# Peptides against a protein of PDB entry 3WG5: the designs that were tried, part 10

Target 1, 218 residues: chain A of PDB entry 3WG5
Amino acid sequence: LAKNIVYVAQIKGQITSYTYDQFDRYITIAEQDNAEAIIIELDTPGGRADAMMNIVQRIQQSKIPVIIYVYPPGASAASAGTYIALGSHLIAMAPGTSIGACRPILGYSQNGSIIEAPPKITNYFIAYIKSLAQESGRNATIAEEFITKDLSLTPEEALKYGVIEVVARDINELLKKSNGMKTKIPVNGRYVTLNFTNVEVRYLAPSFKDKLISYITD
Target 2, 218 residues: chain A of PDB entry 3WG5 as posed
Amino acid sequence: LAKNIVYVAQIKGQITSYTYDQFDRYITIAEQDNAEAIIIELDTPGGRADAMMNIVQRIQQSKIPVIIYVYPPGASAASAGTYIALGSHLIAMAPGTSIGACRPILGYSQNGSIIEAPPAITNYFIAYIKSLAQESGRNATIAEEFITKDLSLTPEEALKYGVIEVVARDINELLKKSNGMKTKIPVNGRYVTLNFTNVEVRYLAPSFKDKLISYITD

## One batch from the design tools (peptide; aimed at target 1 D50 G107 I121, target 1 (a further copy) G47)

Design b1_p10_3 (made by RFdiffusion4)
Pose (drawn by RFdiffusion4):
Structure b1_p10_3 (pose): chain A 218 residues (1-218), chain B 218 residues (1-218), chain P 10 residues (1-10)
Amino acid sequence: as target 2 above (218 residues)
Amino acid sequence: as target 2 above (218 residues)
Amino acid sequence: SSLIPILLSS
């Protein structure tokens, strides 16, 4: 009961209804165990707007800070993952990862051709991504360009431009650098200082169902 | 005189990429065997827009008539399934089935809440559903109300209002009543008269991949 | 019943 606990979970692949269930399951475990924070290792090339908005909402309502960590090297928080990142308490990127490219689309034709959205829906997601950035004090100008210019950024660029808070190689370095940082959004109405000294790290293994469903969608 | 071959397939559940694959697989089989028609027993609550549009497109390119049959009793062709029906060569409904209810939403939230669709998406789908109805000679005024009023119809109401062509209890009654009917959209440029005199019915089983994905869904 | 219109992709 007198421990400092950080949960680490993994989320890979397309953001779908099932991805929401994962976020909710992992975050719920951390909440019920009074964790200082949960670190989500995120690698997503794309996903659905409805599951993305549900995840952002679940993070906003989280009773503990949610740290989105674009990891491992070569991972991306592209498309839906970018909103999830902008909607969270802290963003960390591992070296060689990517963030951005969030243009909303109606989807893919028989060809694999891109089915664009009506111009106004592009404006809707611009307003939504600007809102997430402003609510978290992040660079909304660059966030808008994730859509309008299909802008993508490396870790160092994302840090310079004020989109993320940490560049870290691993969980230990992430804890060291983010220790003492305020969350970019509140936890239950209050902006919180992260206390990662003398912390127990607990990894949450993805279930059989997680790995299988991810593989199938792949 | 001649033996006419009719294929029958079942398509159930949410409309997704796998569903497009089912439509493409079943239709290709019927085309290669020079079938008079393929009948799809459709039961769907809804699904994704891109897959629905890809299915409508696949049906438009079909070299043989595609008859959408809302079957069994209790089934519905709601939301995305309505567009598939309106985009097909002939629509049949079994007693106690439903069609319509197509108001687009961005999706469902955590607590039974619904994420509203911006007006542009709504107007976009109004134009699209009116277009499918106009191209097939079905009631565009009522089709709009599938969206603007979330209108849902019984089979008897759907026939009366000119949205569908046939009300049938089974495959036998469907072939009997639809024999001699012209298709509502062309097959390769010409409106085909359906010849169901001297008919061999062939049932297509769902593949291993089909069964697995649906068991996981159940 | 729902119709899911928007996807996000890179």

Design b1_p10_3_s1 (made by RFdiffusion4, then SolubleMPNN; from b1_p10_3, 6 letters changed)
Fold by OpenDDE base, seed 3:
Structure b1_p10_3_s1 (fold): chain B 218 residues (1-218), chain C 218 residues (1-218), chain A 10 residues (1-10)
Amino acid sequence: as target 1 above (218 residues)
Amino acid sequence: as target 1 above (218 residues)
Amino acid sequence: PYIEPIELAS
């Protein structure tokens, strides 16, 4: 029997336009192959709000479910990573990872101190992150607190508070636990029930361009 | 004969997530009605890079041509507005409007002075704006200078330099001049020839939410 | 008339 395909790809580092290109490429490949889903192993300290919003929109427009998986242990979906996760069809976290810390900043001063965003910017992102949470049926109060309190959560806390859907140690456990779950947002206008009973896992590697850009930005 | 529909909507003020919602709503309405195009009358001093990128992406994913029209006289497509325009299927400007001034900033200090963006951010937006210009067959050198020289252009200059496609005094002149032009970027993977020979113009008003948000942000 | 690159940093 032809196995349903699940793609897995890694996105690591700061969220930039190049990160957007990675998301777009990976999702496009998975869409073209009519995958059951793509799992993005995400590890990010944050990044640009612009790139983040583009990534969220690209995920929301995906023809297939996009699962954000905060992985491996020690990884984070911090700041922009949390927004990306909250905009996705399913959030999973590995034990020993974190999510949250979503306060917007204008940047860093020459001395390395944070330049605080004006209230208008902070309030904008509060409204935005709450919208993502509400649209996905996730905890909008905690989403707000990711900004207002700079809150960070463990996987167990995030699951408990209804921020994420799955805690899983690896891809196999993720597939097992998420099998039969409905996507938290629509895929092509419909909530999809994930079917991972007969799947082939395919790993996507970064392109040459992705590698080069990562090297320049590191 | 059933007239082809052209929608017209106004977007005014700072580019924010709420501006994104306006773009999304307006384009969605026009898509649902299989419009020949939507014309967005744009007047903006700039705004958030994040919202700008989302708007650009929403335009690029439109099922119908999106025409950015810098209107009325005295309006501008400054900063974020220029990026939005360069990401669109056609740019028009009314006489007495402006485009450009695209230098990224981190924000404003407490004294109202500009906090300059670090070179990495500036270089990112240079690459981005050049990409938009290149993809649309518009002047990438001038697009870069919108950042590096903080250049602003009149409609006549912008037309002369190949930044925009049409100078028009009103919607009727815009429709007349743009009739038979090809979109500068694809619509659903194809360059479309605009057909405004037998059109009904429909104006879209801001939603209650749009009005409320505009009032709060003003 | 400037793009404010808002960074979301932890």
Scores: peptide ipSAE 0.044, ipTM 0.352, DockQ to the pose 0.408
OpenDDE base, seeds 1, 2, 4, 5: peptide ipSAE 0.042, 0.068, 0.072, 0.058; ipTM 0.353, 0.443, 0.412, 0.413; seeds 1, 2, 4, 5 fail the geometry check

Design b1_p10_3_s2 (made by RFdiffusion4, then SolubleMPNN; from b1_p10_3, 7 letters changed)
Fold by OpenDDE base, seed 3:
Structure b1_p10_3_s2 (fold): chain B 218 residues (1-218), chain C 218 residues (1-218), chain A 10 residues (1-10)
Amino acid sequence: as target 1 above (218 residues)
Amino acid sequence: as target 1 above (218 residues)
Amino acid sequence: PYIEPITLAA
């Protein structure tokens, strides 16, 4: 029986245009191999809003399900990471991870203080994050509060409030729990039922370019 | 004789994720109609680097030629606008416009002073802008100097230095001058010879969403 | 004329 492939890749650090390139590369490999899904192990404190929006769009244009997995324990899908998660086909979190804190800022002052975004920018991202939640059938009120209250949630809270779909300790538990779930957004215009029976898990490594960029940005 | 369609759309203001959505919408309409090209009348002081990179990627993935036209007189393709232009199939400028000033910054301090990007970020964008210039056969040295010297050029200078292809006062002059030119980058893997004989010019308007976002961001 | 990373900071 030809095993369906599930890819696993890691994205760690700030969301940048390089992070977009990582998402694009990983999803493209999984698309070419007609994988059942790709799992992106995500650990991010946030980053650039435009890179985030492009990543969300790349996920939404994926020919295969993209599962965002906030992993390992201690990881976060903070700020931009939350938007990416909300734009994906399924959100999983490991115990001891967090999601939220989506307040947009213009940057940091020379003293390290936050430069607040004008209300127009904040309201734009409120509308945007609410649309991601609504399109995925996730909690749009909590999505708004990720901005308005700078709210962060545990996996248990996020699951309880309908922000995420799965709490899983590892890839095997994720596959087990998500098997038979429908994607929260369409894949090629259709909601897909995930089939993780008889799967082969394949891990993708960062390219040399990915490593070089990560080293320069860290 | 079924007139080939050339679309004209306007993008004005800061480069944001909303600007990406405008590019995507406009190019998608023109792709669906199998237009000979789309001309984007661009006027921007710059904006978000990640949105810029996504716009460049969307242009490069276009099934039709995308012409960036720095227009009207007084307009600029500053900072992010220069990258977008360099990523496009053809660059035009109206007399009295400018291009350049590509130095990346982290943001503005509370006193309005520029927060300088660390050398690693500056060098990343130097490599990136040089790659855009090289891939398009445009002046990579001047592209670098748009960052290293914060250089801005007039249309006449930009044309002289091989940064742009066309100086044109209006759409009709642009079509006339660019007719028979090859795209500076491939369209669907091929360099396209522009055919602006017997064309119908169609103007695209901002969507209600585009207007709302522009109003909120202005 | 700047490429500002508008950062979504946590």
Scores: peptide ipSAE 0.053, ipTM 0.346, DockQ to the pose 0.396
OpenDDE base, seeds 1, 2, 4, 5: peptide ipSAE 0.029, 0.039, 0.031, 0.030; ipTM 0.355, 0.322, 0.362, 0.369; seeds 2, 4, 5 fail the geometry check

Design b1_p10_3_s3 (made by RFdiffusion4, then SolubleMPNN; from b1_p10_3, 7 letters changed)
Fold by OpenDDE base, seed 4:
Structure b1_p10_3_s3 (fold): chain B 218 residues (1-218), chain C 218 residues (1-218), chain A 10 residues (1-10)
Amino acid sequence: as target 1 above (218 residues)
Amino acid sequence: as target 1 above (218 residues)
Amino acid sequence: PYIEPIELAA
C-alpha cells in the first residue's frame, strides 16, 4: 500500500512577505506530492497583517490539509500566528506554547510603547478573526477576545475553549491524535478526514533564502 | 575653519523594521559627528506603516537635519516613502523620480489584487499625512490626494505644488540649492538654516546586515 | 506602492 506522506516544515519568527513565500513553497511541495497533509511547526510573535492575510488565503486555497502546530515548547502563535492558525485546517499546540494576543497595532513608538490601532482597524480585525473562527467551527467569542482583551491562552485552555483541535507533545502524538479528524475548513470544497495511518513523515528544510531571512528577522 | 560635514546614505527597497534600523544608524552617526545634515538617498516602493511611522519619528527626533533625497533617476518615494519624506527636514528629488501613491492597503491578494484598507484606515492615514504636510509647511491638499486619488507626482510637479523643496540632479546640486534654506520642521526646537558652504560630503555604506536585508527584500 | 498599515504584534 502506498504510504501516505505527511510533510513537516518549520516557520519561525516574524510574519512577513517572506513567511508567505515559505508557506507557499512548503504547501506547493506537499501539493505536488499529493501529501495527506502538511504540518507547519509555527513559532511567531506576530508580524504583518498583509502577510498574515495572504498566508491564510494560501492555506485556504491549499489542495491538501495544512496543520498549524505551535511548536516547540516555548513557541507561540501570537497575533498574526493566531490568525494563521484560525485560517488553517487543523490547529495543534505543544505543551508550554501559547496562542492569542491579536490586538492590531500600528507599530511601536521609539520608546517601545505600542502605537494603538484606531478603533476602526481593531473592529476590522475583530470581524476578520471572528470570520476565521466561524468558518473553521472554532470559538468566535474567544477569537474576538484575543483582540478585545488581548487574551493569550495555554494549549489546554485553547483546546477547552474550542480554539484548537489538538494538544500534542510531538509530531507522532499529533499524527495519532489527529488521525481520523476532519479538517476544520474544506480542502477543495470538501472536509477531509485525515488519514495518518501508516504515514511517512517528510521534513522540509528552509531554503537558503528562508534561513537568511530568519537570521535577519530574528 | 572646520569644514561642516554632510553625511550621505542610501536607503533602498521596502520600508521595514530594518529600514528603521538603517535610518537610526545613519542618523546616529551623523548626530555623533555634529554633522550639518544627513542626506538619505531614498528609493522605495513603500512598505510597512509601522516602520514608516517610526522612521518619521526618528527623523523628527534627529539632532541634525535629515534630508530625504529621492535618488537616483528612476527611484521613487512611493507610499511609505512619501510619508517619510513629508516627515523630514527637507525633501529633494532627482529628475525622473516620483513621489506619492500613498493609499493604505491591507495587502495583496493571491491574484495580486490590492486588498483595500477599510475607509477608517484610509481616513486615519489621510489625517496623518495631512499632519505631516502641515507640520512641515507643505501642501496638505496634495498630501491628502496622494491617498484619495492615489496621486503620484514628478519632481517638477511636487516642487510646483509645494510638496518638496528641491529638484536636484546630484548631491552637489542638492547642496547648492538647499544651502541657506531653513529646515521645514524644527531641529531641537529650532528651524535650522542649512549651511552647505565648504562642506565635506561623507558617504555611509550599508552594513553587512543592511546589504543582506536589501538582497532579501528586493 | 503600499502602506501595510497594520502589524499584528504581541
Scores: peptide ipSAE 0.084, ipTM 0.419, DockQ to the pose 0.891
OpenDDE base, seeds 1, 2, 3, 5: peptide ipSAE 0.065, 0.067, 0.064, 0.030; ipTM 0.408, 0.490, 0.365, 0.299; seeds 1, 2, 5 fail the geometry check

Design b1_p10_3_s4 (made by RFdiffusion4, then SolubleMPNN; from b1_p10_3, 6 letters changed)
Fold by OpenDDE base, seed 5:
Structure b1_p10_3_s4 (fold): chain B 218 residues (1-218), chain C 218 residues (1-218), chain A 10 residues (1-10)
Amino acid sequence: as target 1 above (218 residues)
Amino acid sequence: as target 1 above (218 residues)
Amino acid sequence: SYIEPITLAA
């Protein structure tokens, strides 16, 4: 039986236009190889809303399932990371990770204080995050509370409330637990049942450019 | 049976005078071919009020039905995009999209803060957006709240409240669901019943100029 | 309305 390929790549740090380029590159490679899926190990404090929305669109346009995996332990899918996850085909979290804290801000003042977004902007993102949750059959009430209460959840809470689909310690446990699950959104207009029975895991490394940008922005 | 032509084109990004030129070009091509309709895939955060009003007028002067489709998933018809949609012959939204957030602003300060519009301007746009909703038989109360509460809605909410007519995942579902619907505003003084039973879909690409402008404004 | 880059921060 020909082994199905599953790609694994890491996205770490702030969500920017460069992060979009990473997502696009990784998904494109996996699409070209007709992979069963790509798993993106995500660890982000958040970032730019424009880049986030572009990443969500790129995931939703993928020819293959895109699994967002909040990993390793200690990682987060904070703010923009939550939106990306909610826009994906499957969300997994490792123990000791978090998701949420989605309230939009205009930025930080010179003293590091948050500049609040006006109600216009906040309401826009409430509608947007609820739409992502509803489309994927995830908890839209909790998605709204990620903004209105600036809520953050543990993996166990997120699973319990129907925000995420899998809690897994590592890639092997993730593949095992997600095997036979349907994607939460369509792939090419159809919900896909994941088949991880006979897979080859291929790790994608950051490009030289990706490494350099990470070094400058961290 | 001769196939009715349906054109599909994309309008993405900020609403400007260049966006008007795109709308005008696309609609003109479809008019020249006596198309059954044109579908405009719209993804916009908003833009200039003057350009928006010109686009609304151009749509309302169309010799053929103009369908605004908020697409793909993750797209929005924010601010100016909502006005354009409300001025059109039919509104559709894909899952994972949003509409609303219509409060006018004078601009942004150097620190990114919103410069509020004076009550005179706000009241003008309240009257204008209510007029668009009333003319099209859409929810004028919600249209007002898009400004007064800076409300944004999901596709499901917008459909439920009678702001939009169709929720569709793709062009094929849109054509299927909108088949037999009447336009929400007249075409050449008459409400048209859409016939999408035997159609050829023709995609219009952005001009070289359109691509260049998108590159500069992004 | 130029939507300035809204930052989604934790």
Scores: peptide ipSAE 0.042, ipTM 0.320, DockQ to the pose 0.271
OpenDDE base, seeds 1, 2, 3, 4: peptide ipSAE 0.040, 0.105, 0.035, 0.065; ipTM 0.350, 0.512, 0.435, 0.502; seeds 2, 4 fail the geometry check

Design b1_p10_4 (made by RFdiffusion4)
Pose (drawn by RFdiffusion4):
Structure b1_p10_4 (pose): chain A 218 residues (1-218), chain B 218 residues (1-218), chain P 10 residues (1-10)
Amino acid sequence: as target 2 above (218 residues)
Amino acid sequence: as target 2 above (218 residues)
Amino acid sequence: ASLIPILLSA
């Protein structure tokens, strides 16, 4: 009961209804165990807007900070993952990862051709991504360009431009650098200082169902 | 005189990419065997827009008539399934089935809440559903109300209002009543008269991949 | 009933 606990979970692949269930399961475990924070290792090339908005909402309502960590090297928080990142308490990127490219689309034709959205829906997601950035004090100008210019950024660029808070190689370095940082959004109405000294790290293994479903969608 | 071959397939559940694959697989089989028609027993609550549009497109390119049959009793062709029906060569409904209810939403939230669709998406789908109805000679005024009023119809109501062509209990009654009917959209440029005199019915089983995906869904 | 219109992709 007198421990400082950080949960680490992994989320890979398309953001779908099932991805929401994962976020909710992992975050719920951390909440019920009074964790200082949960670190989500995120690697997503794309996903659905409805599951992305549900995840952002679940993060906003989280009783503990949610740190989105674009990891491992070569991972991306592209498309839906970018919103999830902008909607969270802190963003960390591992070296060689990517963030951005969030243009909303109706989807893919028989060809694999891109089915664009009506111009106004592009404006809707611009307003939504600007809102997430402003609510978290992040660079909304660059966030808008994730859509309008299909802008993508490396870790160092994302840090310079004020989109993320940490560049870290691993969980330990992430804890060291983010220790003492305020969350970019509140936890239950209050902006919180992260206390990662003398912390127990607990890894949450993805279930059989997680790995299988992810593989199939792949 | 001649033996006419009719294929029958079942398509159930949410409309997704796997559903497009089912439509493409079953239709290709019927085309290669020079079938008179393929009948799809459709039961769907809804699904994704891109896959629905890809299915409508696949049906438009079909070299043989595609008959959408809302079957069994209790089944529905709601939301995305309505567009598939309106985009097909002939629509049949079994007693106690439903069609319509197509108001687009961005999706469902955590607590039963619904994420509203911006007006542009709504107007986009009004134009699209009116277009499918107009191209097939079905009631465009009522088709709009599938969206603007979330209108849902019984089989008897759907026939009366000119949205569908046949009300049938089974495959036997469907072939009997639809024999001699012209298709509502062309097959390769010409509107085909359906010849169901002297008919061999062939049932297509769902593949291993089909069954697996649906068991996981159940 | 639902119709899911928007996807996000890179």

Design b1_p10_4_s1 (made by RFdiffusion4, then SolubleMPNN; from b1_p10_4, 6 letters changed)
Fold by OpenDDE base, seed 1:
Structure b1_p10_4_s1 (fold): chain B 218 residues (1-218), chain C 218 residues (1-218), chain A 10 residues (1-10)
Amino acid sequence: as target 1 above (218 residues)
Amino acid sequence: as target 1 above (218 residues)
Amino acid sequence: PFIEPITLAA
């Protein structure tokens, strides 16, 4: 029986154009191997909206389920990370992680103060994040509040409010809990039931370029 | 019997010069009332190093114990927040919070990539964070690793490694657990044993200016 | 020098 392959990759740090390349590379590898899924261990404070939107689009175009796993404990899917998670086929969080705080900003001033986004941009991202939540059958009210109230949630709260699907301590628990779950968005136009029976877990390492850019961007 | 007054204030968002003003205002109010302590509910992604250092100095000059409480669940004492915590008289964390990720950066490039700090600056902050840990009798090796390894910890790990003193779900549990603890740094040149017997808890609200700047910096 | 804000830049 062909073992169901599940890839696991880590994406840590700021969401940039390089993070898009990481997502694209990892998903492409898993697609090429006809993997059952890829699990992205995500730990991000946020980053660029353009890169985030491209990542969401890349996930939505994936030929295989992309599971965002906010991991390890202490990790976050903050800001752009929340959008990415909401754009994914399944969201998991480890205990002691967080999700939310999605208010768009224009950047940081020379004094490190936030440059607020004009209402037009904020409203754009409200609409966008609500669409991601709605498309995935997740709580769109909470998704809006991630912006409007600067809300951050624990895994337990996020699960309770219908933002995420799984709380899991590790990959093995994630695989066990998510086995038989349907993807929250379509894969190639169809909702897929995850089959993690007899799974072969394959870890993808960062490329040298990934490490170099992480070093430069960390 | 004069009730022991404990102030509670929230500091959320980026560490800026305005965050210094918040700390100064809150601590000053609590000093004026000869409070047993002030608890700062901290939720910060980080911010400016200059503001952070000023905040640390302000805490160290406090006439009363300043307890940093990483709260609520989902909150962080990230980057500058970790330094502030390490500079405080007691660190508490709620379950589901994080501490660490203290690598200094020069800022963000136009593309949202981190501009790395030169080794000289990184080494300065390594020395600084280690000094804060040493002065407070906390784990200086972990403090260094918050920079060198981009380490983030859960409350349980932080407690285990001797970075923090208390894990508490709420203010009442914090007061109960910290009652009878000695401050990790001196108050007016003396280590103080916290006395939270018959405590009156007083909450300090953000000023209008605080709300406006939080709105502008969020 | 900035100590990294968790860039809540979306």
Scores: peptide ipSAE 0.042, ipTM 0.336, DockQ to the pose 0.271
OpenDDE base, seeds 2, 3, 4, 5: peptide ipSAE 0.042, 0.060, 0.052, 0.037; ipTM 0.315, 0.472, 0.320, 0.323; seeds 3, 4, 5 fail the geometry check

Design b1_p10_4_s2 (made by RFdiffusion4, then SolubleMPNN; from b1_p10_4, 6 letters changed)
Fold by OpenDDE base, seed 4:
Structure b1_p10_4_s2 (fold): chain B 218 residues (1-218), chain C 218 residues (1-218), chain A 10 residues (1-10)
Amino acid sequence: as target 1 above (218 residues)
Amino acid sequence: as target 1 above (218 residues)
Amino acid sequence: PYIEPIELAA
C-alpha cells in the first residue's frame, strides 16, 4: 500500500512577505506530492497583517490539509500566528506554547510603547478573526477576545475553549491524535478526514533564502 | 575653519523594521559627528506603516537635519516613502523620480489584487499625512490626494505644488540649492538654516546586515 | 506602492 506522506516544515519568527513565500513553497511541495497533509511547526510573535492575510488565503486555497502546530515548547502563535492558525485546517499546540494576543497595532513608538490601532482597524480585525473562527467551527467569542482583551491562552485552555483541535507533545502524538479528524475548513470544497495511518513523515528544510531571512528577522 | 560635514546614505527597497534600523544608524552617526545634515538617498516602493511611522519619528527626533533625497533617476518615494519624506527636514528629488501613491492597503491578494484598507484606515492615514504636510509647511491638499486619488507626482510637479523643496540632479546640486534654506520642521526646537558652504560630503555604506536585508527584500 | 498599515504584534 502506498504510504501516505505527511510533510513537516518549520516557520519561525516574524510574519512577513517572506513567511508567505515559505508557506507557499512548503504547501506547493506537499501539493505536488499529493501529501495527506502538511504540518507547519509555527513559532511567531506576530508580524504583518498583509502577510498574515495572504498566508491564510494560501492555506485556504491549499489542495491538501495544512496543520498549524505551535511548536516547540516555548513557541507561540501570537497575533498574526493566531490568525494563521484560525485560517488553517487543523490547529495543534505543544505543551508550554501559547496562542492569542491579536490586538492590531500600528507599530511601536521609539520608546517601545505600542502605537494603538484606531478603533476602526481593531473592529476590522475583530470581524476578520471572528470570520476565521466561524468558518473553521472554532470559538468566535474567544477569537474576538484575543483582540478585545488581548487574551493569550495555554494549549489546554485553547483546546477547552474550542480554539484548537489538538494538544500534542510531538509530531507522532499529533499524527495519532489527529488521525481520523476532519479538517476544520474544506480542502477543495470538501472536509477531509485525515488519514495518518501508516504515514511517512517528510521534513522540509528552509531554503537558503528562508534561513537568511530568519537570521535577519530574528 | 572646520569644514561642516554632510553625511550621505542610501536607503533602498521596502520600508521595514530594518529600514528603521538603517535610518537610526545613519542618523546616529551623523548626530555623533555634529554633522550639518544627513542626506538619505531614498528609493522605495513603500512598505510597512509601522516602520514608516517610526522612521518619521526618528527623523523628527534627529539632532541634525535629515534630508530625504529621492535618488537616483528612476527611484521613487512611493507610499511609505512619501510619508517619510513629508516627515523630514527637507525633501529633494532627482529628475525622473516620483513621489506619492500613498493609499493604505491591507495587502495583496493571491491574484495580486490590492486588498483595500477599510475607509477608517484610509481616513486615519489621510489625517496623518495631512499632519505631516502641515507640520512641515507643505501642501496638505496634495498630501491628502496622494491617498484619495492615489496621486503620484514628478519632481517638477511636487516642487510646483509645494510638496518638496528641491529638484536636484546630484548631491552637489542638492547642496547648492538647499544651502541657506531653513529646515521645514524644527531641529531641537529650532528651524535650522542649512549651511552647505565648504562642506565635506561623507558617504555611509550599508552594513553587512543592511546589504543582506536589501538582497532579501528586493 | 503600499502602506501595510497594520502589524499584528504581541
Scores: peptide ipSAE 0.084, ipTM 0.419, DockQ to the pose 0.888
OpenDDE base, seeds 1, 2, 3, 5: peptide ipSAE 0.065, 0.067, 0.064, 0.030; ipTM 0.408, 0.490, 0.365, 0.299; seeds 1, 2, 5 fail the geometry check

